# Peptides against a protein of PDB entry 2YKT: the designs that were tried, part 122

Target 1, 231 residues: chain A of PDB entry 2YKT
Amino acid sequence: SRSEEMHRLTENVYKTIMEQFNPSLRNFIAMGKNYEKALAGVTYAAKGYFDALVKMGELASESQGSKELGDVLFQMAEVHRQIQNQLEEMLKSFHNELLTQLEQKVELDSRYLSAALKKYQTEQRSKGDALDKCQAELKKLRKKSQGSKNPQKYSDKELQYIDAISNKQGELENYVSDGYKTALTEERRRFCFLVEKQCAVAKNSAAYHSKGKELLAQKLPLWQQACADPS

## One batch from the design tools (peptide; made by RFdiffusion4, then SolubleMPNN)

Design b2_p15_3_s4 (from b2_p15_3, 11 letters changed)
Fold by OpenDDE base, seed 5:
Structure b2_p15_3_s4 (fold): chain B 231 residues (1-231), chain A 15 residues (1-15)
Amino acid sequence: as target 1 above (231 residues)
Amino acid sequence: SEFKKLVKELEEKYS
C-alpha cells in the first residue's frame, strides 16, 4: 500500500542516518584528528629546520663579507614564525569549530535517533492496528449480514465501519507522510551542520593562506636581491 | 530549493 511504502521510506531515512551517516561522520572526525596531528608534527619539524636556519644566519653575521645575508636569513626565519602562528590559529579553529562540535553531536545523536524512530514506529503501528481491527470487524459484520434473514439490520453499522476505516486510513497516511518529512528534515539538518562548520574552517584556512602569501610576497623580492648587491 | 520541490512532490504523491 501507499502508506506501507512511505513507512518503509521513513524507516530507511532513520536507518541511513544511524547506519551510514553517523559511522561515516565518526570516521571523518577521526581522519580530521589525524590531519590535525600531522599538521602539528609539521609545525614541530619546521621549528627545528628554521632554528637551524637562524644558526646559519648567526654565522653569516659573524663573517666579514656576508653580514647582510645574516639579516636576510633571520628575516626568513621570522616570516616563517609568523606564518606558523597563523597555522596554529587555524588549527585551533579546526579543532574547536569543527572536530569538537561534530564529536559532541554524533555522540548524542544515536540515542536521539533511536528514540525518535521508536516513537514513530510505535505510533505508526498503533494506527495501523486500529485500522486493521476496524477492517476485520467490518468483514465479520458482512459475513453476519450474508447469513442473516434480515440483512438491513446491519446496514447502518456497516456504514459506520466504512466511515471509520476511511478516517483511520487518512490519519495513518497523514501521520506517515509527516513522519517522512520529519525524517528528511533531520537528515538535512545534519548535512547542513557539517557544511556550516566546514565553511567556518575554510574561512580560517583562507586567512592563514592569505597571511602567508602576503608576508612572502612582501619579503621575497628583497631576499632575491641580497646576493646581487654585495655590500 | 530541490528539497522544497521534493517535499511538495511527496505531499502531492502521498496526499
Scores: peptide ipSAE 0.014, ipTM 0.488, DockQ to the pose 0.049; fails the geometry check
Fold by OpenDDE base, seed 2:
Structure b2_p15_3_s4 (fold): chain B 231 residues (1-231), chain A 15 residues (1-15)
Amino acid sequence: as target 1 above (231 residues)
Amino acid sequence: SEFKKLVKELEEKYS
């Protein structure tokens, strides 16, 4: 029946969220944590590299003929420090605004969806059973009427059951339809949440890249000329 | 959106 098909579709949406979306989201979070760890590792390694560059700058500053190059090397290290600070801020945002929030949501969602599906199934079954009961009673009544010497006695009651069946059928169909819309809305809400959180990450990433580009673009011409202009 | 269209189609079908 139409209602049975819609019921199956509704259950499949919940099942897809629980068995496909949520596990995939957990994997996404795990991959995000791996990415975060790698970037943190880059930040740490970069610090060592640019600290060593500062040491080279110190040596240049102590030299008699290369003092100005010391300042250049210090500037290079400082620009890197600023870029790395921006990266660390981005990583904090990535962790706090995306990973943590997604993790909290996915942990709570399994119980929520299970309860929502169970509630839907229980009510759907209840309405279905009530419909089946009315149909069964109508069938019994018709059998009694066919065996009776006065079938007209049962006509009003037959009409009442027909009306009750029609109403219950309509209620069941509406309930299942609304259930399907609700399920689709729940699915959409989860994707929207992911998109919104990823947008926040994208904004922070854009800020990081912009800051780095600006700093390097500003200083690079100066650094490139430093060897040509001995002081 | 395709979703809104789907919802509308469902509403029309069950209305």
Scores: peptide ipSAE 0.024, ipTM 0.591, DockQ to the pose 0.048
Fold by OpenDDE base, seed 3:
Structure b2_p15_3_s4 (fold): chain B 231 residues (1-231), chain A 15 residues (1-15)
Amino acid sequence: as target 1 above (231 residues)
Amino acid sequence: SEFKKLVKELEEKYS
């Protein structure tokens, strides 16, 4: 029946969220934590590289003929330090605004969805059972009427059961339809939350890249000229 | 857009 098909579709939406979306989201969070750890590793490795560059700058500053190149090397290291500081701030935001919030939500969601599905199934079954009961009583009434010498005695009761069946059928169909809309809305809300959090990450990333580009664009012409102009 | 279409179709079907 149409109501049975819609019921199946509704249950499938809840099952898809619980069995596909939530496990995939947990994996996404785990991959995010790995990515964060790798970026922290990049920051640490970069510090070692630019500390070594500072050491080369110190040697240049101690030389008689390359003193000004020492300042250039120090500036290169300092600009990189500023870029790395911005990366660290972005990573804090990535952890606190994306990973932590997704982790909190996915853990609470399993219990919520199980309860929501159970509530829907219980009410759907209750309405279905009430409909079946009315249909069974109508069949019993019709059998009694066929065996009676006065079938008109049962006509009013038959009409009442027919009306009750029609009303209960309509109520069941509406309930299942609303259930499907609710389930689709719950699914969409979860994807929207993920998209919104990724937008926040993208904005922070754009700010980081813009700042790095600006700092390097400002200094690079000066650094490129340093070897051509021996002071 | 697909969600909006689906919701509209459901509303038309059950209204």
Scores: peptide ipSAE 0.025, ipTM 0.597, DockQ to the pose 0.048
Fold by OpenDDE base, seed 4:
Structure b2_p15_3_s4 (fold): chain B 231 residues (1-231), chain A 15 residues (1-15)
Amino acid sequence: as target 1 above (231 residues)
Amino acid sequence: SEFKKLVKELEEKYS
């Protein structure tokens, strides 16, 4: 029946979330953690490099003929520090606003979805069984009526079953329809949550890139001229 | 919304 097909579709949405979406989301989180670790590694390695650059700046500052280049090297390191600070802010956001929140959600979701599906299945079955029972009783009544010398004896009862079947059929159809809408909404909500969290990361990433571009654009021309005009 | 339209369409198809 159409209601049975809709029921199967509803169950399939829940199953897809539990068996496809949630495992994929866990993998996404794992890949995110790996990416975070790599970026942290880059950050640490970069610090070592620019600390070494500072040391070169110190040597320049102590020289007789290259003193002014020491300041340039220090400025380069300082700009790096500022860019690095912005990257660290982005990484904190990446961790706290995306990874942690997704991890919390996916953990809670397994229990939630299982309960939601079970509740739906139980109620759907209950309504279905009640309908089937009424239909079966009507069939039995009709058989008795056909074999009776007084069929009119059963007419009122037959009408009662017909009405009950109609009502129960409508209730079942409505319940399954609403169940399907709910399931689709639950699926969409999960994707929307992912998108929203990724947007927050993107915003912070944009800030990092913008800050770096601005700082370098301001200073780079000055640094490029430092060797052209020795003091 | 397009989502609401989709849900309605699917309901009409499978109900």
Scores: peptide ipSAE 0.026, ipTM 0.562, DockQ to the pose 0.047

Design b2_p15_4_s1 (from b2_p15_4, 10 letters changed)
Fold by OpenDDE base, seed 5:
Structure b2_p15_4_s1 (fold): chain B 231 residues (1-231), chain A 15 residues (1-15)
Amino acid sequence: as target 1 above (231 residues)
Amino acid sequence: SEREEIKKLASQVPL
């Protein structure tokens, strides 16, 4: 029936969220943690490299003919430090605003969806059973009417059961229809949340790239000229 | 009740 088909569709939406979306989201979180760790590793390795650059700047500053190049090397290291600080801020935001929130949500959501599906199934079954009961009673009434010398005695009761069946069928169809719309809304909301969190990550990433570009664009021309100036 | 549990869970999941 139309109601049975729409019931199956509704259950399939909940099953898809629980069996496909939520496990995939857990994997996404795990991959995000790995990415965070790798970027933290880059930041640590970069610190060692630019600390070594500072040592080269110290040596230049101790020389008679290259003192100004020492200041250039220190500026290069400092600009990099500022870029890395911006990356670390982005990583903290990535952890706190994306990974932690998704992790908390996915664990709570599994329980919520299980309860929501169970409620829907219980109410759907209750309405179905009530319909089946009315249909069975109508069938029993019709059998009694066919065996009676006075069939007209049962006519009003037959009409009452027909009306009750029609009403219960309409109620079941409406309930299942609303259940399907609700399930689709639940699915969409989960994807929207992921998109919104990724938009926050994108904004933070844009800020990191903008700051790096600004700092380098300001200083790079000066650094390029440093070797052309006679001592 | 199952309904109260769902409401409680729904309130805990900021959606």
Scores: peptide ipSAE 0.019, ipTM 0.645, DockQ to the pose 0.095
Fold by OpenDDE base, seed 4:
Structure b2_p15_4_s1 (fold): chain B 231 residues (1-231), chain A 15 residues (1-15)
Amino acid sequence: as target 1 above (231 residues)
Amino acid sequence: SEREEIKKLASQVPL
């Protein structure tokens, strides 16, 4: 029937979220944590590199003929420190605004969806069983009427069962239809949340890249001239 | 009730 087909579709949406979306989201969070760890590793490795650059700047500052290049090397290290600070801010946002929030949601959502599906199944079955009972009683009544010398005795009861079947069929169809719309809305909200959180990450990443570009563009001409103009 | 528990869980999962 139409109601049985739409019921199967509704259950399949919940199953797809629970068995495909949520496991995939857990994997996405795990990959995000790996990416965060790698970027934190970049920050640590960069510190060692620019600390070594500062040491080269110290040696230049101690020289008789390259003292001004010491200041250039210190400025290079300082600009990169500022870029790394922007990366750390982006990583904090990536952790707090994406990974932590998704991790909390996916754990709670498994329990929520299981309970929501169970509630839907229980109510759908209750309405279905009530319909089947009315249909079975109508069939029994019709068999009694066909074997009776007075079929008119059963006419009013037959009409009552027909009306009850019609009402219960309509209630079941409406319930399953609303259940399907609800399930699709639940799925859409999860994808929308993921998109919104990724938009926040994208904005923070854009700010990091913009700040790095600005700082380097401001200083690079000065650093390029330092070797041409010995003081 | 099961309905109250679902509502509580739904409130905890900002969808």
Scores: peptide ipSAE 0.019, ipTM 0.631, DockQ to the pose 0.119; fails the geometry check
Fold by OpenDDE base, seed 3:
Structure b2_p15_4_s1 (fold): chain B 231 residues (1-231), chain A 15 residues (1-15)
Amino acid sequence: as target 1 above (231 residues)
Amino acid sequence: SEREEIKKLASQVPL
């Protein structure tokens, strides 16, 4: 029936969230943590490299013929420090605004969805069983009427069961329809939350890339001329 | 597929 089909679809939405979406989201969080760890490793390695660049700048500043190149090397190291600070801010946002919030939600969601599905199944079954009972009683009444010397004695009771079946069928169809809309809303809400959190991360990532481009574009022409203009 | 249809319908549900 239409009601049975919509019931199966409703259950499949909840099962898809629990068995496909949530495990995939846990994997996404795990891959995010791996990416965060790799970027933290880049931050640490970059510090050692630019500290060594500062040391080369010190040696240039102590020389008689390369003093101005010392200032260039210090500026290169300082610009990189500022870019790296922006990367660390992006990583903090990536951790706090995406990974932590997704992790908190996915752990709570399994219990919530199981309870929501169970509540829906219990009420759907209750309405279905009440309909089946009325249909069974109508069938018994019709058999009793056909075997009776006075069938008209059962006519009013037959009409009452027909009306009750019609009403219970309508209530079941409405309940399953609303259940399906609710399940689809729950699925959409989870995808929207992921998209919104990823948008916040994308804004912070854009700020990192913009700041790096700005700082390098401002200084690079000066650094490129430093070897052509001996003091 | 049933999965594609569910996704399409879910995309139309207002939040």
Scores: peptide ipSAE 0.013, ipTM 0.501, DockQ to the pose 0.070
Fold by OpenDDE base, seed 2:
Structure b2_p15_4_s1 (fold): chain B 231 residues (1-231), chain A 15 residues (1-15)
Amino acid sequence: as target 1 above (231 residues)
Amino acid sequence: SEREEIKKLASQVPL
């Protein structure tokens, strides 16, 4: 029936969230944590590299013929430090605004969805059973009427069961239809939340990339000409 | 009730 098909669709939405979306989201969070760890590793390794560059700048500053190149090397290291600070702020946001929030959501969501599905199934079954009971009573009444010398005695009761079946069928169809809309809304909200959190991360990443571009664009021409004028 | 449990769980997971 139409109600049975829509019921199966409703259950399949909840099952898809619980069995496909939530496990995939847990994997996404795990991959995000791995990516965060790798970027933190880049931060640490970069510090060592640019600290070594500062040491080369110190040696240049102590020389008689390359003193001005010491300042260039120090500026290169300082620009990197500023870029790195922006990366660290992006990583904090990535952790706090994406990973932590998604992890909290996905952990609590399994219990929520299980309870929501169970409630829907219980109420759907209750309405179905009430409909089946009325249909069974109408069938019994019709059998009694067919065997009776006075079928008209059962006419009013037959009408009452027909009306009750019609009303209960309509209530079941409406309940299942609303259940399906609710399930689709639950699914959509989860995808929207993921998109919104990724938009926040993208905005912070854009700020990091913009700052790096600005700093390098400002200084790179100066560094490129530093060897042209031996003082 | 199942309804109260769902409301409680929903308050914990504001989607």
Scores: peptide ipSAE 0.021, ipTM 0.653, DockQ to the pose 0.116; fails the geometry check

Design b2_p15_4_s2 (from b2_p15_4, 8 letters changed)
Fold by OpenDDE base, seed 1:
Structure b2_p15_4_s2 (fold): chain B 231 residues (1-231), chain A 15 residues (1-15)
Amino acid sequence: as target 1 above (231 residues)
Amino acid sequence: SELEEIRELASKVPQ
């Protein structure tokens, strides 16, 4: 029946969230943590590299003929320090605004969805059973009427059952339809939350890239001229 | 109900 098909679809939405979406989200979070760790590693490694660059700048500053190049090397190191600071801010947001929040939600969601599905199933079954009961009673009544010498005795009761069946069928269909809409809304809400959090991360990432480009664009012409213009 | 309790807990998760 139409209601049975809709019921099946509703259950499948909940099952898809619990068995496909949530496990995939857990994996996404795990991959995000790995990505964060790697980027933190980049920051640490970069510090060592540019600290070594500063040492080269110190040597230039102590030289007789390359003193001005010492300042250039110091500037190069400082610009990259600022870029790395911006990266750290992005990573902080990535951790606090996306990973932590997703982790907290996904851990609670399994129990929530199980309870929601159970509630839906219980009520759907209750309505279905009530409908089946009325249908069964009507069938019994018709059998009694067929064997009776006075079938008209049962005519009013037959009409009552027919009306009850019609009403209960309508109620069941409406309930299942609403259930399906609710399930789809639950699914959409979860995807929307992910998208929104990822947008925030993207915004912070854009800021990191823009700041780096700005700083380097400002200084690079000066650095490129340094060797051609001795003091 | 269990569902209501879980919803309450879930509402405390930062968004």
Scores: peptide ipSAE 0.022, ipTM 0.555, DockQ to the pose 0.118
Fold by OpenDDE base, seed 4:
Structure b2_p15_4_s2 (fold): chain B 231 residues (1-231), chain A 15 residues (1-15)
Amino acid sequence: as target 1 above (231 residues)
Amino acid sequence: SELEEIRELASKVPQ
């Protein structure tokens, strides 16, 4: 029947979220944490590299003929510091606005969806059983009527069962239909949440890249000319 | 209900 098919579809949506989406989201979070850790590693390694560059700048500043190049090397290290600050801001957002929030959501969602599905199944079964009971009683009544010398005795009761079946069928169909819409909305909401959080990360990432480009573009011409213009 | 409680908890996470 239409209601049975839609019921199966509804259950399948919940099962897909629970068995496919949520596990995939957990994996996504895990991969995000790995990515964050790697970027933190880059930050640490970069600090060591530019600290060593500062040391070279110090040596230049102590020299007789390369003193001005010391300032250039210090500026390079300072620009790195500023770029690094932007990266740290991006990473903070990545952690707090994406990973943490997704982790909180997915942890709660397992229990939530299980309870939601159970509630739907219980109510759907209850309505279905009530309908089946009325149908069975009508069938029994009709059998009695066929064997009776006075079929009119059962006519009013037959009409009552027919009306009950019609009403219960309508209620079941409406309930299952609403259930399916609700399930699809739940699924869409989860994808939308992921997209929105990823957009926030993308904006912060863009800001990091833009700031780095700006800083380097501003200073690079000066640095490139430093060796040609001894002081 | 359990569902309502969980929903309330879930609502505390920004959407």
Scores: peptide ipSAE 0.020, ipTM 0.543, DockQ to the pose 0.102
Fold by OpenDDE base, seed 2:
Structure b2_p15_4_s2 (fold): chain B 231 residues (1-231), chain A 15 residues (1-15)
Amino acid sequence: as target 1 above (231 residues)
Amino acid sequence: SELEEIRELASKVPQ
C-alpha cells in the first residue's frame, strides 16, 4: 500500500543517516584530525627552516661585501612568520569551528536518531493496529449480516465501522507522510550543517591564502633585484 | 521523554 511504502521510505532515511552518514562523518572527522596534525607538523618544520635562514642572514650582515643581503634574508623570514600566523588562525578555526562541533554533533546524534525512529515506529504501529482492528470488526460484522434473516439490524454498526476505517486510514497516511517529511528534513539539516561549517573553514582558508599572496607579491620584486645592486 | 532530553542536550551544541 501507499502508506506501507512511505513507511519503508521513512525508516530507510533514518537507517541511512545512522548507518551511512554518521559513520562516514566520523571517518571525515578522523581524516580531518590527521590533516590538522600534518599541518601542525608543517608549521613546526617550517619554523626550523626559516630560523636557519635567519642565521644565514646574520652571517651576511657580518660580512664586508654582502651586508645588505642580510636584510633581504631577514625580510624573507619575517614574511614567513606573518604567513604562518595566518595559517595558525586558520587551523584554530578548523579545529574549533569544524572538527570539535562535528564531533559533538555526531556523538549525540546516534541516541537522538534511535529515539526518534523508535517513537515514529511505535506511533505508526499503534495507528496501524487500530486500523486493522476496525477492519477486522467490519469483516466479522459482515459475516454475521450475511447469515442473518434481518441484515438491516447491522446497517448502523456497519456504517460506523466504515467511517472509523476511513478516518483511521486518513490519519495513518497523514502521520506517515509527515514522518517522511520530518526524516528528510533531519537528513538535509545534517548535510547543511556540514556545508556551512566547511564554508566557514573555506573563508578562513581564503584569508590565509590572500595574506600570503599579498605579502609575497609586495616583497618578491625587491628580493629578486637584491643581487643586482652594488654593495 | 528520552527524545526530549536528548534534544535538550543537543541544543547545547551550536548549529
Scores: peptide ipSAE 0.022, ipTM 0.534, DockQ to the pose 0.119
Fold by OpenDDE base, seed 3:
Structure b2_p15_4_s2 (fold): chain B 231 residues (1-231), chain A 15 residues (1-15)
Amino acid sequence: as target 1 above (231 residues)
Amino acid sequence: SELEEIRELASKVPQ
């Protein structure tokens, strides 16, 4: 029946979230943590590299023929420091605004969805059982009437069961329909949350890339001509 | 690869 089909669809939505979406989300979070760790490694290694570059700049500044190149090397290191600071801010956002929040939600979601599904199943079964009971009673009544010397005695009761069955069928269909809409809304809400958090991370990532491009574009022409223009 | 190098560097980051 339509009601039975929609009931199965409703249950499948909840099961898909619990058995497919949430495990996949946990994996996504784990991969994000790995990515964060790698970027932290880049940050740490870059510090040592550009500190060493500063040392080369100091030596140039102490020389008689390469003093101006010392300033260039210092500027290169400083620009990198600013770019790296922006990367660190991006990483903080990545961790706090996406990974942590997703992790908090996914850990709580299993119990919530299980309870929601159980509640739906219990009420659906209750309505279904009530309908089945009325149908069974009507069938018994009709058998009794068919074997009776006075079938008209049962006519009013038959009409009452028919009306009850119609009402209960309608209630069940409405309940299952609403349940399906609710389940789809729950699924969509979870995807939307992921998209929104990823958008926030993307904005911070864009800021990092933009700042780096801006700083390098501003300084690179000066650095490129430094050797051609001795003091 | 570049990715392998990054992973190696990540292992050097203090916990």
Scores: peptide ipSAE 0.000, ipTM 0.325, DockQ to the pose 0.020

